# Peptides against a protein of PDB entry 5LHZ: the designs that were tried, part 44

Target 1, 78 residues: chain A of PDB entry 5LHZ
Amino acid sequence: QLLKSVFVKNVGWATQLTSGAVWVQFNDGSQLVVQAGVSSISYTSPNGQTTRYGENEKLPDYIKQKLQCLSSILLMFS

## One batch from the design tools (peptide; made by RFdiffusion4, then SolubleMPNN)

Design b2_p12_6_s1 (from b2_p12_6, 5 letters changed)
Fold by OpenDDE base, seed 5:
Structure b2_p12_6_s1 (fold): chain B 78 residues (1-78), chain A 12 residues (1-12)
Amino acid sequence: as target 1 above (78 residues)
Amino acid sequence: LEALLKKVQSFL
């Protein structure tokens, strides 16, 4: 279930789920899901391929950039 | 949300 969706200019949409997760839908068609209590993050590419990354893994720079964006969004909520 | 922030930052 969705709790709240926020439009972020030049980024896309950020949605808080009842599960405690945050779901970001970027303008380029990619997506990030970060879930409380889950040790990995989920990235979906524009073609629909989903990959989960653990904290110990080396992330592609394009994903790090999106995580930095998500970090900024979360800071806005605090 | 604070927990999520810490989690995201741990990946960076």
Scores: peptide ipSAE 0.689, ipTM 0.924, DockQ to the pose 0.814
Fold by OpenDDE base, seed 4:
Structure b2_p12_6_s1 (fold): chain B 78 residues (1-78), chain A 12 residues (1-12)
Amino acid sequence: as target 1 above (78 residues)
Amino acid sequence: LEALLKKVQSFL
């Protein structure tokens, strides 16, 4: 269930879920899901492939950039 | 929300 969705200019949509997750749908068609209490994050590429990454895993730069973007979004509401 | 922020930052 969706709690709230916000449009982020030049980024896409960010949605809070009742599960405690935040779901970002980027303009490039990729998606990122981060949830409290879960040790990994979920990234879905534009082609629909989903990968989970652990906290101590080395991330590709394009994933880090999207996480930085998400961080900025979260700071906006903190 | 604060927990999510800390989590995201821990991945960076």
Scores: peptide ipSAE 0.688, ipTM 0.923, DockQ to the pose 0.809
Fold by OpenDDE base, seed 1:
Structure b2_p12_6_s1 (fold): chain B 78 residues (1-78), chain A 12 residues (1-12)
Amino acid sequence: as target 1 above (78 residues)
Amino acid sequence: LEALLKKVQSFL
């Protein structure tokens, strides 16, 4: 279930889920899901392909950029 | 939320 969603200008929507996850829907059509207690993150590309990445994997730069953005969003909530 | 922040940062 959805707890709350916030609109982030020039980024998209960030939603907190009751599961402890944060779901970001970017303007370019991509998505990130990061969940407490889960060792991987989920990225969905604009074409709908979903990939899970582990903590020790090298991430593509475009995903790192989106995670940096998410980090900034989370800091706003702290 | 703090835990999530730490997790996200660990991937960077």
Scores: peptide ipSAE 0.689, ipTM 0.923, DockQ to the pose 0.882
Fold by OpenDDE base, seed 3:
Structure b2_p12_6_s1 (fold): chain B 78 residues (1-78), chain A 12 residues (1-12)
Amino acid sequence: as target 1 above (78 residues)
Amino acid sequence: LEALLKKVQSFL
């Protein structure tokens, strides 16, 4: 379930889940889910395709950009 | 959230 959702201007929505995850829904229709205790992150493209990435994988630049954005959001809320 | 921050940053 949802704990808190925050609207982020020019980005989308960021939601904290009771599971310990953070879910970001970007304006372009893509999504990121990052969860404590899980060694991978989940990216869903605008077409609905979901890919999980491990921490030792090289990420596409467009995903790195979204993670940088998420990092900034987490910094703001910390 | 600190744990998540560190996790996200580890992917960058």
Scores: peptide ipSAE 0.689, ipTM 0.923, DockQ to the pose 0.874

Design b2_p12_6_s2 (from b2_p12_6, 6 letters changed)
Fold by OpenDDE base, seed 1:
Parts: C-alpha cells; structure tokens; sequence
Structure b2_p12_6_s2 (fold): chain B 78 residues (1-78), chain A 12 residues (1-12)
C-alpha cells in the first residue's frame, strides 16, 4: 500500500510504502526500492530487469548516483 | 526516515 507520493522535479516520483520502504520511479524508467529491515536494495533497469544488491557489493556508478539522489530526497522528508 | 537515510549511506 502507498502512504505518500511526491513529485520530484527532474527526478521522478518518490513514494513511501506502508511496508517501510521508499520506492523511487525515475524519469529514465528505472526504479529503486529501499526498505527498512531489509539488508539489500532493489534496482529495476528501464528494460524491466530487477537486481538486488547487498551492502558488501560494489555498486555501478549509475546506481550510486540514484542512491545519492534518494538520499537528497529523504533529507527533504526529515 | 533516519533509518532509511542511514541504510542508503551504508551503500555509498
């Protein structure tokens, strides 16, 4: 279930879920899900392929950039 | 939100 969705200019949509997750739908068609209590993050590429990454894994730069963007969004909520 | 911030930062 969705709690709250916010439009982020030049980024896309960020949604808080009742599960404790934040779901970002980027303008390029990619998606990112980060959830409290889960040790991995979920990235979906524009072609629909979903990959989960753990904390100990080296992330591609394009994913790091999106996580940095998410960090900025979360700071706006705090 | 802080927990999510901390989690995101741990991946960077």
Amino acid sequence: as target 1 above (78 residues)
Amino acid sequence: IQALLDKVQSFL
Scores: peptide ipSAE 0.733, ipTM 0.937, DockQ to the pose 0.883
Fold by OpenDDE base, seed 3:
Order: structure tokens, then sequence, then C-alpha cells
Structure b2_p12_6_s2 (fold): chain B 78 residues (1-78), chain A 12 residues (1-12)
């Protein structure tokens, strides 16, 4: 269930879920889900392929860029 | 939010 959705200009939508997760839907069609207390993050590519990454994995730069974007969004709401 | 921030940063 959704708690709140925020439109982020030139990025997409960021949604807080009742689970405590944050879900970002990027304009390029990709998605990112991050939840505290879970050891992995979920990335969905524009083609719908979902991959979970662990905290010690080396991430592709394009995913790091999106995580940095998410970090900026979270920081704005802190 | 801080917990999420810390988590995200740990992946960067």
Amino acid sequence: as target 1 above (78 residues)
Amino acid sequence: IQALLDKVQSFL
C-alpha cells in the first residue's frame, strides 16, 4: 500500500510504501526499491527485468547514478 | 529516512 507519492521533476515519481520501503519510478522506465532492514535493493530495468543486489556487490554505474539520485531525494525529505 | 539514507550510501 502507498503512503505518499511525490513527483520529482526530471526524475519521475518517488513513493513511500506502508512497508517502509521507498519506490522510485524513473522517467526512463526503470524502477528502484529500497527498504531499511533488508540486505538488498531491487532494480527493475526498463524492459521489466528485476535484479536484487546485495550490499557488497559492485553495482553498474547506471544503477549507482540512480541510487545517488534516490539519496538526494531522501535527503530532501529528511 | 536516515536508515534509508545510510542504506543507500552503503551501496555507493
Scores: peptide ipSAE 0.734, ipTM 0.937, DockQ to the pose 0.938
Fold by OpenDDE base, seed 4:
Parts: C-alpha cells; structure tokens; sequence
Structure b2_p12_6_s2 (fold): chain B 78 residues (1-78), chain A 12 residues (1-12)
C-alpha cells in the first residue's frame, strides 16, 4: 500500500510504502527500493532488470549517485 | 526515516 507519493523536480517520484520501504522512480526509467529491516537494496534498470545489492558490495557509480539522490529525498521527509 | 537514512549511508 502507498502512503505518500512526492514529485521531485528533475528526479522523478518518491513513494513511501506501508511496508517501510521507499520507492523511487527516476526519470530515466530506473527504480530504487530501500526498505527498513532489509539488509539489501533493490535497483531496477530502465530495461527492467532488477538487481539486489548488499551493504558490503561494491556498487556501480551510477547507483551510488542515485543513492545520494535518495538520501536527499529522505531528508525532505524528515 | 532515520533508519532509512542510516541504511542508505551504509551503502555509500
């Protein structure tokens, strides 16, 4: 279930879910899901491929950039 | 929200 969706200029949409997750849909068609209580993050590329990453895993730079963006979005919710 | 912030930071 969706709690709240926020339009983020030049980024896309960020949605809080009742599950404790935040779901970002980027303008480039990619998606990022970060959920409380889950040790991994989920990234979906524009072509629909989904990959989960653990916290000790080396991340591609493009994902790090999107996580930085997500951090900024989360600060807006705080 | 803080828990999510901490989680995100742990990946960076």
Amino acid sequence: as target 1 above (78 residues)
Amino acid sequence: IQALLDKVQSFL
Scores: peptide ipSAE 0.733, ipTM 0.937, DockQ to the pose 0.832
Fold by OpenDDE base, seed 5:
Structure b2_p12_6_s2 (fold): chain B 78 residues (1-78), chain A 12 residues (1-12)
Amino acid sequence: as target 1 above (78 residues)
Amino acid sequence: IQALLDKVQSFL
């Protein structure tokens, strides 16, 4: 269930879910979901493939860049 | 939000 969706210029849409997750839909068609109480993050590529990453896994640089973007978005809400 | 921020940072 969606709480709020915010348009972020040159990034895409960021949505807060009632589950405690934040869902970012990037302009390139990729998606990122980070949820409170869940030890992994979810990345969906533009082709629709979804991969979950654990905290101890090495992330591809392009995903780290998107997480840094998400971090900036979250800081706007703090 | 802070919990999510901390979580994201732990992945970076």
Scores: peptide ipSAE 0.733, ipTM 0.937, DockQ to the pose 0.843

Design b2_p12_6_s3 (from b2_p12_6, 6 letters changed)
Fold by OpenDDE base, seed 4:
Structure b2_p12_6_s3 (fold): chain B 78 residues (1-78), chain A 12 residues (1-12)
Amino acid sequence: as target 1 above (78 residues)
Amino acid sequence: INDLLKKVQSFL
């Protein structure tokens, strides 16, 4: 279930879920889901393919860019 | 939120 959604200009929507996860829906159609206590993050590409990445895994640059964006969003909430 | 921030930053 959704707890709170925030529109982020030139990025998309960031939603806090009742589960404690944060879900970002980017304007390009991709998505990120992160949750504390879970060792991996979830990325969904615009074509709908979902991939989970571990903390020690080498990430594609486009994923890192979106994580940096998410970091900035989270800082706005703190 | 701080826990999530730390988690995300750990991937960077």
Scores: peptide ipSAE 0.689, ipTM 0.923, DockQ to the pose 0.908
Fold by OpenDDE base, seed 3:
Structure b2_p12_6_s3 (fold): chain B 78 residues (1-78), chain A 12 residues (1-12)
Amino acid sequence: as target 1 above (78 residues)
Amino acid sequence: INDLLKKVQSFL
């Protein structure tokens, strides 16, 4: 269930879910889902493949960039 | 939101 969706110019859409998750749909077709209380994050590539990453894993740079973007979005809402 | 922020930043 959706709480609020925000359009982010040159990024895509960021949505807060009632579950406590934030869902970002990027313009390139990829997606990130981050949820409180869950130790991993979910990344879905444009081809639809979903990968979960744990906190101790080294992330590809392109995912780090998207997380940095998400961080900026969250800071905007804090 | 603050908890999510900390979580995301921990991955960076």
Scores: peptide ipSAE 0.690, ipTM 0.923, DockQ to the pose 0.865
Fold by OpenDDE base, seed 1:
Order: sequence, then structure tokens, then C-alpha cells
Structure b2_p12_6_s3 (fold): chain B 78 residues (1-78), chain A 12 residues (1-12)
Amino acid sequence: as target 1 above (78 residues)
Amino acid sequence: INDLLKKVQSFL
């Protein structure tokens, strides 16, 4: 269930879910889901392929860039 | 939100 959706200029949409997750839908068609209480993050590429990453894994730079963007979004609500 | 922020930052 959706709690709140926010439009982020030049980024896309960020949605807070009642589950405790934040879901970002980027303009390039990719998606990130970060869930409280879960040890991994979910990334969906523009072609629809979904990959889960653990905290100890080395992330591709393009994913790190999107996580940095998400960090900035979360700071706006802290 | 603060917990999510810490989680995201731990992946960076």
C-alpha cells in the first residue's frame, strides 16, 4: 500500500510504502526498492531485470549513483 | 526514514 508519493525534479518519483519500504522510479525506467528490516536492496534495470544486492557486495557505479540520489531524497524527510 | 537512510548509506 502506498503511503506518499513525491515527484523529484530530474529524478523521477519516490514513494513511501506502508511496509516500511521506499520505492524510487527513475526517469530512465530503472527502479530501486529499499526495505526496512531487509538485508538487501532491489534494483530493476530499464529492461525489467531485477537484482538483489547484499550490503557486503561491490555495487556497480550506476547503482551507487542512484543510491546516492536516494540518500539525498531521504535527507529531505529527516 | 532515519533507519532507511542509515541502510542506504551502508551500501555506499
Scores: peptide ipSAE 0.690, ipTM 0.923, DockQ to the pose 0.867
Fold by OpenDDE base, seed 5:
Structure b2_p12_6_s3 (fold): chain B 78 residues (1-78), chain A 12 residues (1-12)
Amino acid sequence: as target 1 above (78 residues)
Amino acid sequence: INDLLKKVQSFL
């Protein structure tokens, strides 16, 4: 269930869910879901494949870049 | 949001 969505220019949409998660839909068709209390993050590629990554894993650079973007978004609301 | 920020930063 959606709580609030914000448009981020040249990035896409960021949505806060009632679950406490944040969901980012990027312009390239990929998605990130991050939720407190869950030890992993969820990344969905443009082809629809979803992968969960743990904190102890080495992330692909393209995912790190999207997390950096998400960090910037979250910082704006903190 | 602060908890999420800390979480995201811990992945970087």
Scores: peptide ipSAE 0.689, ipTM 0.923, DockQ to the pose 0.841

Design b2_p12_6_s4 (from b2_p12_6, 5 letters changed)
Fold by OpenDDE base, seed 4:
Structure b2_p12_6_s4 (fold): chain B 78 residues (1-78), chain A 12 residues (1-12)
Amino acid sequence: as target 1 above (78 residues)
Amino acid sequence: LQALLDKVQSFL
């Protein structure tokens, strides 16, 4: 269930879910899901491929950039 | 919210 969706200029949409997750839909068609209580993050590329990454795993730079963006979005909710 | 922030930061 969706709690709240926020439009983020030049980024896309960020949605809070009742599950404790935050779901970002980027303008480039990619998606990022980060959920409380889950040790991994989920990234979906524009072509629809989904990959889960653990916290000790080396991330591609493009994903790190999107996580930085997500961090900024989360700060807006605080 | 802080938990999510900490989680994101742990990946960076």
Scores: peptide ipSAE 0.694, ipTM 0.926, DockQ to the pose 0.810
Fold by OpenDDE base, seed 1:
Structure b2_p12_6_s4 (fold): chain B 78 residues (1-78), chain A 12 residues (1-12)
Amino acid sequence: as target 1 above (78 residues)
Amino acid sequence: LQALLDKVQSFL
């Protein structure tokens, strides 16, 4: 279930879920899900392929960039 | 919220 969705200019949509997750739908068609209490993050590429990454894994730069963007979004809520 | 921030930062 969705709690709140916010439009982020030049980024896409960021949605807070009742599960405690934040779901970002980027303008390029990719998606990112980060949830408290879960040791991995979920990335979905524009072609629909979903990959989960753990904290000990090296992330591709394009995913790091999106996580940095998410960090900036979360800081706006603080 | 802070927990999510910390988690995101841990992946960077």
Scores: peptide ipSAE 0.692, ipTM 0.926, DockQ to the pose 0.861
Fold by OpenDDE base, seed 3:
Structure b2_p12_6_s4 (fold): chain B 78 residues (1-78), chain A 12 residues (1-12)
Amino acid sequence: as target 1 above (78 residues)
Amino acid sequence: LQALLDKVQSFL
């Protein structure tokens, strides 16, 4: 269930879920889900392929860029 | 929220 959705210009939508997760839907069609207390993050590519990454994995730069974007969004709301 | 921030940063 959704708690709140925020439109982020030139990025997409960021949504807080009742689970405590944050879900970002990027304009390029990709998605990112991050939740505290879960050891992995979920990335969905524009083609719909979902991959979970662990905290010790080296991430592709394009995913790091999106995580940095998410970090900026979260920081703005802190 | 800080927990989420810390988590995201740990992946960067």
Scores: peptide ipSAE 0.694, ipTM 0.926, DockQ to the pose 0.911
Fold by OpenDDE base, seed 5:
Structure b2_p12_6_s4 (fold): chain B 78 residues (1-78), chain A 12 residues (1-12)
Amino acid sequence: as target 1 above (78 residues)
Amino acid sequence: LQALLDKVQSFL
C-alpha cells in the first residue's frame, strides 16, 4: 500500500510504499521500483514489459539515467 | 532511506 506520493517536476511521480520500496512513474511511461531487502530492481518499459535486474548485471544506459534521477530524489529526503 | 540510496548506488 501507498504511504506518500510526490510530484517531481519534469520527472514524474515518486511513491513510497509500506513495503520499504520506492516507486517512480516517469513521464515517458516507464516505471522503476527499488525495494529495501530485495537484491534486484524492477524496470517497466512504456509498453508494459517488466524486467528485474540483479546488482551484478550490466544495466542499459537509459536505466542508469533513471536510477541516477532516483538517487537525486532520495538525496532530497536525506 | 539510506539503505535505498546505497542500493541504488550499487547498481550504478
Scores: peptide ipSAE 0.692, ipTM 0.926, DockQ to the pose 0.849

Design b2_p12_7_s1 (from b2_p12_7, 6 letters changed)
Fold by OpenDDE base, seed 4:
Parts: C-alpha cells; structure tokens; sequence
Structure b2_p12_7_s1 (fold): chain B 78 residues (1-78), chain A 12 residues (1-12)
C-alpha cells in the first residue's frame, strides 16, 4: 500500500510504502527500493532488470549517485 | 526515516 507519493523536480517520484520501504522512480526509467529491516537494496534498470545489492558490495557509480539522490529525498521527509 | 537514512549511508 502507498502512503505518500512526492514529485521531485528533475528526479522523478518518491513513494513511501506501508511496508517501510521507499520507492523511487527516476526519470530515466530506473527504480530504487530501500526498505527498513532489509539488509539489501533493490535497483531496477530502465530495461527492467532488477538487481539486489548488499551493504558490503561494491556498487556501480551510477547507483551510488542515485543513492545520494535518495538520501536527499529522505531528508525532505524528515 | 532515520533508519532509512542510516541504511542508505551504509551503502555509500
């Protein structure tokens, strides 16, 4: 279930879910899901491929950039 | 929200 969706200029949409997750849909068609209580993050590329990453895993730079963006979005919710 | 912030930071 969706709690709240926020339009983020030049980024896309960020949605809080009742599950404790935040779901970002980027303008480039990619998606990022970060959920409380889950040790991994989920990234979906524009072509629909989904990959989960653990916290000790080396991340591609493009994902790090999107996580930085997500951090900024989360600060807006705080 | 803080828990999510901490989680995100742990990946960076």
Amino acid sequence: as target 1 above (78 residues)
Amino acid sequence: IQALLDKVQSFL
Scores: peptide ipSAE 0.733, ipTM 0.937, DockQ to the pose 0.832
Fold by OpenDDE base, seed 3:
Order: structure tokens, then sequence, then C-alpha cells
Structure b2_p12_7_s1 (fold): chain B 78 residues (1-78), chain A 12 residues (1-12)
């Protein structure tokens, strides 16, 4: 269930879920889900392929860029 | 939010 959705200009939508997760839907069609207390993050590519990454994995730069974007969004709401 | 921030940063 959704708690709140925020439109982020030139990025997409960021949604807080009742689970405590944050879900970002990027304009390029990709998605990112991050939840505290879970050891992995979920990335969905524009083609719908979902991959979970662990905290010690080396991430592709394009995913790091999106995580940095998410970090900026979270920081704005802190 | 801080917990999420810390988590995200740990992946960067």
Amino acid sequence: as target 1 above (78 residues)
Amino acid sequence: IQALLDKVQSFL
C-alpha cells in the first residue's frame, strides 16, 4: 500500500510504501526499491527485468547514478 | 529516512 507519492521533476515519481520501503519510478522506465532492514535493493530495468543486489556487490554505474539520485531525494525529505 | 539514507550510501 502507498503512503505518499511525490513527483520529482526530471526524475519521475518517488513513493513511500506502508512497508517502509521507498519506490522510485524513473522517467526512463526503470524502477528502484529500497527498504531499511533488508540486505538488498531491487532494480527493475526498463524492459521489466528485476535484479536484487546485495550490499557488497559492485553495482553498474547506471544503477549507482540512480541510487545517488534516490539519496538526494531522501535527503530532501529528511 | 536516515536508515534509508545510510542504506543507500552503503551501496555507493
Scores: peptide ipSAE 0.734, ipTM 0.937, DockQ to the pose 0.939
Fold by OpenDDE base, seed 5:
Structure b2_p12_7_s1 (fold): chain B 78 residues (1-78), chain A 12 residues (1-12)
Amino acid sequence: as target 1 above (78 residues)
Amino acid sequence: IQALLDKVQSFL
């Protein structure tokens, strides 16, 4: 269930879910979901493939860049 | 939000 969706210029849409997750839909068609109480993050590529990453896994640089973007978005809400 | 921020940072 969606709480709020915010348009972020040159990034895409960021949505807060009632589950405690934040869902970012990037302009390139990729998606990122980070949820409170869940030890992994979810990345969906533009082709629709979804991969979950654990905290101890090495992330591809392009995903780290998107997480840094998400971090900036979250800081706007703090 | 802070919990999510901390979580994201732990992945970076």
Scores: peptide ipSAE 0.733, ipTM 0.937, DockQ to the pose 0.843
Fold by OpenDDE base, seed 1:
Parts: C-alpha cells; structure tokens; sequence
Structure b2_p12_7_s1 (fold): chain B 78 residues (1-78), chain A 12 residues (1-12)
C-alpha cells in the first residue's frame, strides 16, 4: 500500500510504502526500492530487469548516483 | 526516515 507520493522535479516520483520502504520511479524508467529491515536494495533497469544488491557489493556508478539522489530526497522528508 | 537515510549511506 502507498502512504505518500511526491513529485520530484527532474527526478521522478518518490513514494513511501506502508511496508517501510521508499520506492523511487525515475524519469529514465528505472526504479529503486529501499526498505527498512531489509539488508539489500532493489534496482529495476528501464528494460524491466530487477537486481538486488547487498551492502558488501560494489555498486555501478549509475546506481550510486540514484542512491545519492534518494538520499537528497529523504533529507527533504526529515 | 533516519533509518532509511542511514541504510542508503551504508551503500555509498
């Protein structure tokens, strides 16, 4: 279930879920899900392929950039 | 939100 969705200019949509997750739908068609209590993050590429990454894994730069963007969004909520 | 911030930062 969705709690709250916010439009982020030049980024896309960020949604808080009742599960404790934040779901970002980027303008390029990619998606990112980060959830409290889960040790991995979920990235979906524009072609629909979903990959989960753990904390100990080296992330591609394009994913790091999106996580940095998410960090900025979360700071706006705090 | 802080927990999510901390989690995101741990991946960077």
Amino acid sequence: as target 1 above (78 residues)
Amino acid sequence: IQALLDKVQSFL
Scores: peptide ipSAE 0.733, ipTM 0.937, DockQ to the pose 0.884

Design b2_p12_7_s2 (from b2_p12_7, 7 letters changed)
Fold by OpenDDE base, seed 5:
Structure b2_p12_7_s2 (fold): chain B 78 residues (1-78), chain A 12 residues (1-12)
Amino acid sequence: as target 1 above (78 residues)
Amino acid sequence: IQALLDKVLSFL
């Protein structure tokens, strides 16, 4: 279930889920899910392909950029 | 939220 969604200019939508996850829907059609209690993150490309990454994996730069964006969003709530 | 932030930062 959704708790609330926030529109982020030039980024997309960020949604907090009751599960403790944050779900970002980027303007380019990609998506990122980060969830409390889960050791991996989920990235969905614009074509719908979903990949999970663990903390020890090397991330593509474009995903790092999106995580950097997400960190900025989360900082607004801290 | 802080836990999520810490997690995200750990991936960067």
Scores: peptide ipSAE 0.699, ipTM 0.930, DockQ to the pose 0.837
Fold by OpenDDE base, seed 3:
Structure b2_p12_7_s2 (fold): chain B 78 residues (1-78), chain A 12 residues (1-12)
Amino acid sequence: as target 1 above (78 residues)
Amino acid sequence: IQALLDKVLSFL
């Protein structure tokens, strides 16, 4: 279930889920899902491939950029 | 939200 969706200019949509997760759908077709209490994050590439990353893994720069964007979004609503 | 922010920041 969705709680709230917000449009973010030049980024895409960010949605809070009833599960406590935040789901970002980027304009390039990629997606991020982050949830408290879960040790990993989920990234889905534009081609639909989903990968989970643990907090101690080295992330590709393009994913770090998306996370930086997400952190900015979350900061605005913290 | 703060918990999520902390999590995201930990990945950066």
Scores: peptide ipSAE 0.700, ipTM 0.930, DockQ to the pose 0.917
Fold by OpenDDE base, seed 1:
Structure b2_p12_7_s2 (fold): chain B 78 residues (1-78), chain A 12 residues (1-12)
Amino acid sequence: as target 1 above (78 residues)
Amino acid sequence: IQALLDKVLSFL
C-alpha cells in the first residue's frame, strides 16, 4: 500500500499511501496520518497511544508543530 | 497532494 517514501532530514520518513493518505513517522517516535476524504487526522504518540482530531478541535501545540512540518513536506512534493 | 495540503492547512 506504499506509493512513495521519502527520508526527511531531521524529521523522519514521509510515505504516500495508495489509500490517499500521507503517513509521517517522526524521529521522536510519534506518527501522523492525514487522509483525503477523512475529516479527522490521526496522531500516535511515542508511547503508542492514538488520538483522532477533528477540524473543529483545538490542537496541542506539539501536534500543530508536526502539522506545520508536514505542510512544508507537502509543499516540496507540489 | 494539493488536497492534502489544503486539509493540513485547515487544521492549523
Scores: peptide ipSAE 0.699, ipTM 0.930, DockQ to the pose 0.882
Fold by OpenDDE base, seed 4:
Structure b2_p12_7_s2 (fold): chain B 78 residues (1-78), chain A 12 residues (1-12)
Amino acid sequence: as target 1 above (78 residues)
Amino acid sequence: IQALLDKVLSFL
């Protein structure tokens, strides 16, 4: 279930889920899911391919940029 | 939310 969704100008939508996850749908069609208690994050590219990354992996710069954006969004709710 | 923030920051 969805708890709430917030529209972020020039970014997309960020949604809190009852599962404890945050789901970001970016304007470019990509998606990011981060969940407390899970050691990996999920990235879905615009073509629909989903990849999970562990906490010790080196991330592509384009994903780091999305995570930086997400951190800024989360700070707004902290 | 703090836990999520900490997690995200750990990936950067």
Scores: peptide ipSAE 0.700, ipTM 0.930, DockQ to the pose 0.837

Design b2_p12_7_s3 (from b2_p12_7, 6 letters changed)
Fold by OpenDDE base, seed 3:
Structure b2_p12_7_s3 (fold): chain B 78 residues (1-78), chain A 12 residues (1-12)
Amino acid sequence: as target 1 above (78 residues)
Amino acid sequence: MQALLDKVQSFL
């Protein structure tokens, strides 16, 4: 269930879920789901393929860029 | 949100 959704200009939508997770839907069709207390993050590519990444994995740069964007969003709303 | 921020930063 959704708690709150925020439109982020030039990025997409960021949504807080009742689970405590944050879900970002990017304009390019990709998605990120991040939740505290879970050791991995979830990335869904524009084609719908979902991959989970662990905390010690080296991430592709394009995913790191999106995480940086998410970090900025969280910082702004914290 | 701070916990999430810290988590995201740990992946960067």
Scores: peptide ipSAE 0.699, ipTM 0.929, DockQ to the pose 0.935
Fold by OpenDDE base, seed 5:
Structure b2_p12_7_s3 (fold): chain B 78 residues (1-78), chain A 12 residues (1-12)
Amino acid sequence: as target 1 above (78 residues)
Amino acid sequence: MQALLDKVQSFL
């Protein structure tokens, strides 16, 4: 269930879910989901393939860049 | 939201 969706210029849409997750839909068609109480993050590529990454896994640089973007978004609400 | 920020930072 969606709580709020916010348009972020040159990024895409960021949505807060009632589950405690934040869902970012990037302009390139990729998606990130980060959820409170869940130790992994979810990345969906533009072709629709979803991969979950654990905290101790090495992330591809392009995903780190998107997480840095998400971090900036979250800081706006801190 | 702070919890999510901390979580994201732990992946970076």
Scores: peptide ipSAE 0.699, ipTM 0.929, DockQ to the pose 0.803
Fold by OpenDDE base, seed 1:
Structure b2_p12_7_s3 (fold): chain B 78 residues (1-78), chain A 12 residues (1-12)
Amino acid sequence: as target 1 above (78 residues)
Amino acid sequence: MQALLDKVQSFL
């Protein structure tokens, strides 16, 4: 279930889920899901391929950029 | 939200 969705200019939509996750839908068609209590993050590419990354894995730069963006969004909510 | 912020930062 969705709790709250916010439009982020030049980024896309960020949605807080009742599960404790935050779901970002980027303008380029990619998606990120980060959830409290889960040791991995979920990235979905524009073509629909989903990959989960653990904390000990090296992330591609394009994913790091999107996580940095998510960090900025979360700071607005704090 | 702080927990999520900390989690995201741990991946960076």
Scores: peptide ipSAE 0.699, ipTM 0.929, DockQ to the pose 0.885
Fold by OpenDDE base, seed 4:
Structure b2_p12_7_s3 (fold): chain B 78 residues (1-78), chain A 12 residues (1-12)
Amino acid sequence: as target 1 above (78 residues)
Amino acid sequence: MQALLDKVQSFL
């Protein structure tokens, strides 16, 4: 269930879920999901391929950039 | 939200 969806200028949409997750839908068609209680993050590329990354895993730079963006969004929700 | 923020930061 969706709690709240927020339009983020030049980024896309960020949604809080009742599950404790935050779901970002980027303008480029990619998606990022981060959930409380889950040690991994989920990234979906524009072509629909989903990859999960663990906290000690080396991340591609493009994903790090999107996580930095997500960090800013989370600060906005705080 | 702080928990999520901390989680995200742990990946950076």
Scores: peptide ipSAE 0.700, ipTM 0.929, DockQ to the pose 0.832

